# Ledger of designs, part 39: peptides against a protein of PDB entry 6IDX

Target 1, 380 residues: chain A of PDB entry 6IDX
Amino acid sequence: KELAKLSADVTFATEFINMDGIIVLTRLVESGTKLLSHYSEMLAFTLTAFLELMDHGIVSWDMVSITFIKQIAGYVSQPMVDVSILQRSLAILESMVLNSQSLYQKIAEEITVGQLISHLQVSNQEIQTYAIALINALFLKAPEDKRQDMANAFAQKHLRSIILNHVIRGNRPIKTEMAHQLYVLQVLTFNLLEERMMTKMDPNDQAQRDIIFELRRIAFDAESDPSNAPGSGTEKRKAMYTKDYKMLGFTNHINPAMDFTQTPPGMLALDNMLYLAKVHQDTYIRIVLENSSREDKHECPFGRSAIELTKMLCEILQVGELPNEGRNDYHPMFFTHDRAFEELFGICIQLLNKTWKEMRATAEDFNKVMQVVREQITRA

## One batch from the design tools (peptide; aimed at target 1 L188)

Design b2_p17_1_s1 (made by RFdiffusion4, then SolubleMPNN; from b2_p17_1, 8 letters changed)
Fold by OpenDDE base, seed 1:
Structure b2_p17_1_s1 (fold): chain B 380 residues (1-380), chain A 17 residues (1-17)
Amino acid sequence: as target 1 above (380 residues)
Amino acid sequence: SAVDEYLAQLEATKSSI
């Protein structure tokens, strides 16, 4: 206990480390010897002292043995562990993952997100916070391939559900530390959109052009069987499509694919538009037709608006940025939907369309509308 | 313009909160 308290002092820590004191603490953990009547209390203080000593950055985290890692991971994976030991073990694992890629690899083999989810199903918000912090650390340090696999896994869907039910909808106010970890989890998950955000549309890719054609079909040919394959498009059909792409509000009515060549938001904007058109078809058709039927200069350009809104949402959600320590703002919707970004886009595009009408905007007012919409989104 | 009137109303509303 006294050692744990003194280990917070850098002068004491330096002297104790120079005396190989940290090696003694690691060996105590490695021994796993449960034979002492006060083993749990002794272990909790040993882990506290170890963490405080390591927080000075004097000793590399790579000094720890695989046996030490397995013991700490064992305290997290075992049922009915003392709360104090569990809390310190989660914090040590988080620090190991954050400070060493080699330790991340070893820890990722010893523990699963599923085991950490079990620590969210408790009333102790401190344990919940450390469990999410470790999940966030693992997610942050995962290779990009593994990160995508983790996000697609049933474990992440289950994680969101557990967080929603046991943390967000819990009977206790969310503390700042928990709010920060929820923010971090949100940022790290939305960063998976970076690839699509930075993917340029190829105007020569027929498959990508067929998506834009599908947007046109859903909006204007909702009663027509898709069996009218665009056969050899007569000049009349090309002229018809140019009119339709103008009514859809694309900037390039001749070749809408050119509107998706800018990154950000690249293909992510097209993904959002297609999701809206397929999942919220009535909303999509309504927005498009309400603007396409206007003979006045007050048409809201859906295509342009969808692209710029996707870009704006990426900026607001900090897609491609690392989480900041000072932020604790999270969107509850992130935990309610599997496709939270696309659902957020679907809400925000309706808000944009409403705001455009209320402002009686023209195409010249586009940037003014977007500023108002940005403020509305950031206040909600 | 109608947009400038809307923006002025929005600013007035912000100043009243």
Scores: peptide ipSAE 0.220, ipTM 0.825, DockQ to the pose 0.016
OpenDDE base, seeds 2, 3, 4, 5: peptide ipSAE 0.217, 0.215, 0.217, 0.216; ipTM 0.825, 0.822, 0.826, 0.823

Design b2_p17_1_s2 (made by RFdiffusion4, then SolubleMPNN; from b2_p17_1, 9 letters changed)
Fold by OpenDDE base, seed 1:
Structure b2_p17_1_s2 (fold): chain B 380 residues (1-380), chain A 17 residues (1-17)
Amino acid sequence: as target 1 above (380 residues)
Amino acid sequence: SAVDEYLAQLEATKTSI
């Protein structure tokens, strides 16, 4: 206990480390010998002292043995561990993952997200916070291939459900530390959109052009039997599609693919538009037709608006940025939907269309509308 | 313009909160 308290002092830490004191603490953990009547209390203070000593940055985290890692991981993965040991073990594992890629690899083999989810199903918000912090650390340090696999896993869907039910909808106020970890988890999950955000559309890729054509089909041919396969596009048909792409509000109504060549938001904007058109078809058709039927200069350009809104949402959600220590703002909707970004886009595009009408905006007012919409989104 | 009037109303609302 006194050692744990003194270990917070850098002068004491330096002297204790110079005396090989940290090696003695690691060996106590490695021994795993539960033979002492006060083993749990002794272990909790040993882990506290170890963490405080390591936080001075004097000793590399790579000094820890595989046996030590396995013991700490064992305290997290085993059922019915003392809360004080569990809390410190989660914190040590988080620090190991954050400070060493070699330790991350070893820890990722010993611990699953599923085991950490069990620590969210408790009333102790401190344990919940450290469990999410370790999940966030593992997600942050994962290779890109493994991050995508983690996101696609049933474990992440289950994680969101457990967080929603046991943390967000819990009977206790969310503390600042938990709010920060929820923010971090949101940022790290939305960073998986970075690839699509930075993917340029190839105007020569027919498969990508067929998506834009599908947007046109859903908006304007919803009553037309798909059996009218577009035969060899006569000039009259090309001129018809140019009119349709103008009514869809693309900037390049001759070749809408050119609107998706700028990154950000690249192909992510097209993904959002396609999601809206397929999942919220009635909303999509309504927005497009309400603006396409206007003979006045007050039409909201859907295509341009969808692209710029996707870019704005990426900026607001900090897609491609590392999480900041000072931020605690998270969207509860992230935990309610599997496709939360696309659903957020679907809400925000309706808000944009409403705001455009209320402002009686023209195409010249586009940036003013976007500024108002940004403020509305950031205040909600 | 109608947009400038809307923006002025929005600013007036912000100053009143």
Scores: peptide ipSAE 0.222, ipTM 0.821, DockQ to the pose 0.016
OpenDDE base, seeds 2, 3, 4, 5: peptide ipSAE 0.219, 0.217, 0.222, 0.219; ipTM 0.819, 0.819, 0.822, 0.820

Design b2_p17_1_s3 (made by RFdiffusion4, then SolubleMPNN; from b2_p17_1, 10 letters changed)
Fold by OpenDDE base, seed 4:
Structure b2_p17_1_s3 (fold): chain B 380 residues (1-380), chain A 17 residues (1-17)
Amino acid sequence: as target 1 above (380 residues)
Amino acid sequence: SSVEEYLKELFATKTSI
């Protein structure tokens, strides 16, 4: 207890480390001595002293043995661990993950996000905070391949639902520390969009062009079996498609794929359009047909609007930016749906279309409409 | 323009809260 308190002092820490004191603490934990397990308080103070000593940055985290990692991971994975040990074990694992890529690899083998989700189902907000902090650390330090896998995993859907139900909708006020961890999780989740945001469409990729064609089909041929496309000559079809792409509000009516070569938002805009067209088909068709039937120059160009809105949403959500330690602003809405970004897009495109009508905007007013919509979204 | 009127209205409603 006294050691744990003194370990917060840098002068004491320096002297204690020079005496190999930290090695003694690690060996005590590694030994798994039934003595420390019987004296939960002694173990809790040992872990506190270890953490406080390491937080001075005097000793590299890489000094930690695999046996120590397994013991700490064991305390997190065991259902009947003392709360004080669990908190410190989560904090130690977080610090290990953040400070050492070698330790991250070892910890990621010993602990699953699923195990950490169990610590969110408790009434103790401090445990919940440390569990989310460790999840965030694992996400931050994961290689890109593993980040996407973690995001797509059932664990994320479950994590979202658990956070929503047990943290956000909990009967307790959210502390600043938890709000920060929710902010971090939100930022890290949106950063998974960066790849698609920075992916240019290849105008020569037929599969990508077929998505644009599918957007046309859903808008204009929703009742027509694709088999009944009238066999009229390839040129009339191309001319028809150019008209349809104009009605869809693409900037390049001849080759809409060119509109998706700008990054940001690249392919992410097409993903949003396709999501809207498939998941909210009635809304999509309504927006497209309402603007395609206008001959009054007050048509809202859906394609252009969807691209610029996707870009705007990426800017508002700071996609690709690292979490800031001073921020705690999270949006509960993003925990309500698995495809929260695409759903936000679907709401905002309707808002844009409404705002365009209310303003009686023309194509020359496009930037003014977008500015109004930005102000509406950022204040919501 | 109708856009400028709309912008004025949008800003006027926010100053009244």
Scores: peptide ipSAE 0.015, ipTM 0.456, DockQ to the pose 0.016
OpenDDE base, seeds 1, 2, 3, 5: peptide ipSAE 0.000, 0.008, 0.009, 0.010; ipTM 0.296, 0.412, 0.451, 0.401; seed 3 fails the geometry check

Design b2_p17_1_s4 (made by RFdiffusion4, then SolubleMPNN; from b2_p17_1, 8 letters changed)
Fold by OpenDDE base, seed 2:
Structure b2_p17_1_s4 (fold): chain B 380 residues (1-380), chain A 17 residues (1-17)
Amino acid sequence: as target 1 above (380 residues)
Amino acid sequence: SAVEEYLKELEATKSSI
């Protein structure tokens, strides 16, 4: 107990480490022997002293044995562990994952996200915070292949549901530390969009061109009477598509694929447009046709707007950036839906279309509309 | 322009909150 308090002092920590004191603490954990009176209290103070000593950065985390890692992982995986031991064990594992890629690999073999989810179902917000912090550390340090698996797993849907029901919708105010961990989890989740945001469309790829053609089909062929016979020559068909792509509001209405060659937002804008067209078809058709029927120069160009909005959302969400310390701005909506970014896009494109009408904007006002929409999104 | 009027109204509303 006294050691745990004194270990916060850098002078004491330096002297104690120079006497190999930290090695003695690790051996106490490794022994696992419940033979001592007050073992649980002694262990809790041992783990506290170990953390405080390691936080000075004097000793490398790589000094810990595999037996030590297994004991700490055991305290997180066992039911009915003392809350103080569990809290310190989660914090030790977080620090190990953050400070050593070798320790990350060993910990990722001993602990599952499913075991950590059980610690989110408790009434202790501090335990919940440390459990999310360890999940975030594991997610941040995971190789790209494992990050995608972690993101696609049933574990993520379950994790989001548990966070939503037991943390966000809990009868308790969210503390700053928990809000920060929710922010970190949100940022790490949105960073999975970076690949698509930086993927350029190939204008010669027929499969990618077929997606743009599908956007046209959903907007215009679903309402078109079947009376336009497929027999008009190849040139009339190309001229028809050029008109349709102009009505869709693409900048390059001759070859819309060229609008997706700029990164950001690259193919992510096309993914958002296709999601809107398939999942929210009535909203998509309404937005496109309402603007395609206007002759007053107040048409909102959907294609251009969707691309620039996707880019703006990536900038607002800081896609591809690491989480910043001191930020705690999380959005509960991102825990309610599997495709939360595409749903946010679908809300924001409707807001953009509304704001465009209210402003009585023309194509020359495009940047002014986007600035107003940015301010609206960042204040909501 | 209608856009300039809307922007002025928006600024006036922001200053009144």
Scores: peptide ipSAE 0.123, ipTM 0.765, DockQ to the pose 0.016
OpenDDE base, seeds 1, 3, 4, 5: peptide ipSAE 0.097, 0.097, 0.091, 0.114; ipTM 0.750, 0.748, 0.745, 0.761

Design b2_p17_2 (made by RFdiffusion4)
Pose (drawn by RFdiffusion4):
Structure b2_p17_2 (pose): chain A 370 residues (1-223, 234-380), chain P 17 residues (1-17)
Amino acid sequence: KELAKLSADVTFATEFINMDGIIVLTRLVESGTKLLSHYSEMLAFTLTAFLELMDHGIVSWDMVSITFIKQIAGYVSQPMVDVSILQRSLAILESMVLNSQSLYQKIAEEITVGQLISHLQVSNQEIQTYAIALINALFLKAPEDKRQDMANAFAQKHLRSIILNHVIRGNRPIKTEMAHQLYVLQVLTFNLLEERMMTKMDPNDQAQRDIIFELRRIAFDAETEKRKAMYTKDYKMLGFTNHINPAMDFTQTPPGMLALDNMLYLAKVHQDTYIRIVLENSSREDKHECPFGRSAIELTKMLCEILQVGELPNEGRNDYHPMFFTHDRAFEELFGICIQLLNKTWKEMRATAEDFNKVMQVVREQITRA
Amino acid sequence: SSEEEAWATFEEELLAT
């Protein structure tokens, strides 16, 4: 108890650390008997002292043994133990992950997505905060080529709806540190879109060109002389600036292939809305048609700007958009809503092709005021 | 569900702008 008190003082901590005092603590956790059952209070003070000592930055986090790591991960992976032990255990794991790629790799193997998510279902906000913090730390430290798989795994176990039901709509008001972790989670989530945003279409890749052909087919085949007239104009009546080679329009980065993903999502998941938008504007040879392809690409770019896809998380922000915690595919759903809004605004302005940038500005103002 | 209703309300509010 006394050690937990004094270890926050650097003057004391240095003295204790210079006698390998941290090893006394790690050895106790590694091999001490009945710690959770008979000595939980002692164990809580031990973990408090350990974290306080390590927070002075005198020694590397890489000093910790695999045995110590496994024991701490064990306290998190178990059917919940004492709240004080769990809080400190989650905090130790977060610090290990943030401070070492090697520790991240070992910890990622010792804890499951389901175990971490289950700790969000406790009524204690600090436990919830550290759970989300550990999840954020794993995302921050995951290799670029593993982060997407991790997101899918957390999504399949319902991380989003659990946060919505147990944190955002929970009884306890969200305090500043929890709000900060929600902000970080949202930033990391949007940043999963960044690679596709910056990926150019290869116009010479037939498989990619066939995706655009399929987009056009879904809409034009819902319309016979009128259908034939649409196809004779290649992709003009689908609204692409490059009428004959729309794949070139997807070399603009941002939004790149993310725009294509959004269009395909709208066509497949919301086929009626996609067909309505395209057919209201595919036979219009007055200058008043709303160009779908050009509008979708620019809207995708605009949404990326508004939502700050690619921005790094920082220490000064605690903001988040709660509605993104209400749908597994909220970004794509937002695209669909905004493309309908764009078409409505276009018609309200009796807009022509020359008005394209003005309409996009009004849409930007509509979205950002909402 | 209440979650789907919240999303629908949001869509209606945004489209009414």

Design b2_p17_2_s1 (made by RFdiffusion4, then SolubleMPNN; from b2_p17_2, 11 letters changed)
Fold by OpenDDE base, seed 1:
Structure b2_p17_2_s1 (fold): chain B 380 residues (1-380), chain A 17 residues (1-17)
Amino acid sequence: as target 1 above (380 residues)
Amino acid sequence: SEVEQEWEEFKKKLLSL
């Protein structure tokens, strides 16, 4: 107990480390000997002292043995552990993951997100916070292949549901520390979109061009049997498509694929448009047709607006950025849906279209409309 | 669903501006 308190002092920590004191603490954990009276209390103070000593940055985290890691991981994976030991074990694992890629690899072999989810299904918000912090650390330090596996896993959908039901909708006020970890998890979840955000469209890729053609088909041919596309000569068909792409509000009416060559938002904007067109077809058709029949210069350019809105949402949600310390702004809504970004886009594009109409905007007012929409989204 | 309610509430909040 006194050692744990004194270990917060850098002078004491330096002297204790110089006396190989940290090695003694690691050996106490490695021994795993439950035979001592007051073992749980002694272990909790040992783990506290170990954390406080390591937080001075005097000793590398790479000094810890695989036996130590397995003991700490064992305290997190076992269902019947003292709350104080569990809290400190989660914090040690978080620190190990954050400070060493070698330790991350070893911990990722010993612990699953599924085991950490069990620590979210408790009434103790401190345990929930440390469990999310460790999940966030594992997600942050995961290589791209493992990050994608974590994203695609049943664990993500289950994790999101458990966080929503047991943390966000819990019977207790969310503390600042938990709000920060929820913010971090939100940012890390949206960072899965970074690849698509940074993917340039290839204007020569037929499959990508077929998506743009599908957007046109859904907007203008939805009532026309696709079999009755008249065999009108290739030139009349190209001229028709140029008109349709103008009505869709693409900047490049001849080759809309060129509008998706800028990164960000690259292909992510096209993914959002396709999602809107397929999942919210009535909303998509309404927005496109409301602007396609106008010749009064008050047309909202859907294609351009969708690209710039996707970019704006990426900036607001910090897609491709590391989570900022001291930020606590999370949105419960994002924990309710697997495609929360695309659903947010679908709402925000309706807001943009409404705001454009209310402002009586023209193409010259585009940046002003986008600024107003940014303020509306960030205040919501 | 409860999910649909949160999205509809957010939609109403944004579109009421």
Scores: peptide ipSAE 0.350, ipTM 0.905, DockQ to the pose 0.834
OpenDDE base, seeds 2, 3, 4, 5: peptide ipSAE 0.336, 0.338, 0.326, 0.324; ipTM 0.902, 0.900, 0.899, 0.895; seed 5 fails the geometry check

Design b2_p17_2_s2 (made by RFdiffusion4, then SolubleMPNN; from b2_p17_2, 12 letters changed)
Fold by OpenDDE base, seed 1:
Structure b2_p17_2_s2 (fold): chain B 380 residues (1-380), chain A 17 residues (1-17)
Amino acid sequence: as target 1 above (380 residues)
Amino acid sequence: SEVQKEWEEFKQRLLSL
């Protein structure tokens, strides 16, 4: 207990480390011997002192043995552990993951997100906070291949549901520390979109062009019997498509694929448009047709607007950025849906279309409309 | 139902601005 308090002092920490005191603490954990009277209290203070000593940055985290890691991971994986030991063990694992890629690899072999989810199903918000912090650390330090596996796993949907039901919708006020960890998890979840945001469309890829053609089909051919596509010559068909792509509000009416070659938002904008067209078809058709019949220069260019809105949403949600310290702005709605970004896009594109109409905007007002929409989204 | 409610509440907040 006294050691744990004194370990917060850098002068004491330096002297204690110079006496190999940290090695003694690690050996106490490595021994795993529950035979001591007051073992739980002694262990809790040992883990506290170890964490406080390591927080000075005097000793590398790489000094810890695999036996030490296994003992700490064991305290997190066991169903009946003292709350104080569990809390300190989660904090130590978080610090290990954050400070050492070699320790991350070892910890990722010893613990699962499923085991950490069990610590979210408790009434103790501090345990919940440290469990999310460790999940966030593991997600942040995961290599790209493992991040995608974590994203696709049943664990993500389950994790999201558990966080929503047991943390966000819990019967307790969310503390600042928990709000920060929820913000971090939100940012890390949206960072899974970075690859698509930075993927350029290939204008020569037929499969990607077929997606743009499907957007046109859903908007304009939805009421047309597919049997009555007249075999009218290839030139009349190309001229028709150019008109349709103009009505869709693409910047390049001849080859809309060129509008998706800029990164950000690259292919992510096309993914959002396709999601809107397939999942919210009535909303998509309404937005496109409301603007396609106008010759008054007050048409909202859907294609251009969708691209710039996708880029704006990426900037607002910090896609491809590290989470900022001191931020705690999370949105509960993002924990309710697996495709929260695309659903947000589907709402924000309706806001953009409404705001465009209310402003009586023309193509010259495009940037002004986007600025107003940015302010509206950031205030909501 | 509850998922749709939170998104609809957000939509109403945004579209009321």
Scores: peptide ipSAE 0.265, ipTM 0.874, DockQ to the pose 0.780
OpenDDE base, seeds 2, 3, 4, 5: peptide ipSAE 0.264, 0.259, 0.251, 0.258; ipTM 0.875, 0.873, 0.870, 0.873

Design b2_p17_2_s3 (made by RFdiffusion4, then SolubleMPNN; from b2_p17_2, 10 letters changed)
Fold by OpenDDE base, seed 1:
Structure b2_p17_2_s3 (fold): chain B 380 residues (1-380), chain A 17 residues (1-17)
Amino acid sequence: as target 1 above (380 residues)
Amino acid sequence: SEVEKEWEEFKERLLSL
């Protein structure tokens, strides 16, 4: 207990480390011997002192043995552990993952996200916070090959549902530390979109062009009997499609695929448009048709707007950026849906269309409308 | 559902601006 308090002092920490005191603490954990009277209290203070000593940055985290890691991971994986030991063990594992890639690899072999989810199903918000912090650390430090597997585990309805029901909708006010970890988890979840955001469309890829053609079909052919697609010559069909792509509000009416060659937002904008068209078809058709019948220069260019809105949402949600320290702005709604980004896009594109109409905007006002929409989204 | 309610509340808030 006294050692744990004194370990917060850098002068004491330096002297204690110079006396190999940290090695003694690690050996106490490695021994795993529950035979001591007051073992749980002694262990909790040992783990506290170890963490406080390591927080000075005097000793490398790489000094810890595999036996030490297994003992700490064992305290997190066991169903009946003292709350104080569990809390300190989660904090130590988080620090290990954050400070050493070699320790991350070893920890990722000893613990699963499923085991950490069990620590979210408790009434103790501090345990929940350290469990999410360790989940976030593991996700942040995962190599690209393992990040997709973790992403699939995070995208699993289970983790989001548990966080929503036991943390966000819990009977207790969310503390600043928990709000920060929820923000971090939100940012890391949206960073899974980075690959698509940075993927350029290939204008020569037929499968990608077929998606753009499907957007046109859903907007304009949904009421047309598919039997009446007239076998009219290839040129009349190309001229018709150019008109349709103009009515869809693409910048390149001849080859809309060129609008998706800029990264960001690349293919992510096309994914959002296709999601809107398939999942919210009535909303998509309404937005497109409301603007397709206008010759008054007050048409909202849907295709251009959807691309720039996707880019704006990526900037607002920090897609491809590391989480910022001191931020705690998370949105509960993002934990309710597997495709939260695409659902957000579907709401924001309706806002954009409304704001465009209210401003009586023309193509020259495009950047002004986007600025107003950015302010509206960031205030909501 | 409760999910639909949170998204609808966000939509109403956002579209009321």
Scores: peptide ipSAE 0.307, ipTM 0.892, DockQ to the pose 0.791
OpenDDE base, seeds 2, 3, 4, 5: peptide ipSAE 0.300, 0.294, 0.288, 0.290; ipTM 0.890, 0.886, 0.885, 0.884

Design b2_p17_2_s4 (made by RFdiffusion4, then SolubleMPNN; from b2_p17_2, 10 letters changed)
Fold by OpenDDE base, seed 3:
Structure b2_p17_2_s4 (fold): chain B 380 residues (1-380), chain A 17 residues (1-17)
Amino acid sequence: as target 1 above (380 residues)
Amino acid sequence: SEVEEEWEAFKQKLLSL
């Protein structure tokens, strides 16, 4: 107990570390020796002192043994562990993951996100906070392939559902520490979009061009079977497509693929447009047709608007940026849907279309409309 | 669904600005 308290002092920590005191603490954990009447309390103070000593950054986290890692992971995986040991074990694992890629690999072999989700199903907000913090650390330090696997896994839908039901919708106020971890998880989730945001469309890629053609098909030929793939279209078909792409509000109505060569938002804008067209087809068709039937120069250019809105949403949500330690702003709405960014896009594109009409905007007013829409979204 | 209600509530909030 006194050691745990004194370990927060850098002067004491330096002297204690110089005496190999930290090695003694690690050996106490490694031994697993339940021989003492107050073993759990002693272990809780040992883990506290260990964490406080390591937080000074004097000793590398790589000094810990595999046996130590297995003991700490064992305390997280066992259902009947004392709350005080569990909390400290989660915090130690978090710090290990954050400070060492080698320790991340070892920890990722010993624990599963599913085991950590079980610690979210409790009434203790501190345990929930440390469990989310460790999940966030694992997600942050995961290789790109494993991050995508964590995102696609049934584990993320389940994690999201458990967080929503047991944390966000819990009958208790969300503390600052939990709000921060929810913010971190939100940021890490949206950062999965970074690759698509930075992917340029290849104007020569037929598969990507076929997506743009599918947007045209859904808007203007919704009853047509997609099996009528445009073979080498006659000049009449090319002229038809140019009109349709103009009505869709692309800047380059001859070759709309050129509008997606700018990064950000690159292909992410096309993904959002396709999502809107497939999932919210009636909304998509309505927005496109309302503007395509106008000849008064008050047409809202859907294609251009969708691209610039996608870019704006990436800027507002800070896609590709690391979580900031001072931020606690999370949105419960984003925990309700797997495609939260695309759903947000689908709402914001309707706002943009409404604001465009209300302002009686022309193409010259485009930047003013976007500024108003940015202010509206940021205030919501 | 409760999910749709939260998104619709956000939509109504946003479209009322």
Scores: peptide ipSAE 0.360, ipTM 0.909, DockQ to the pose 0.777
OpenDDE base, seeds 1, 2, 4, 5: peptide ipSAE 0.356, 0.349, 0.343, 0.344; ipTM 0.907, 0.906, 0.904, 0.905

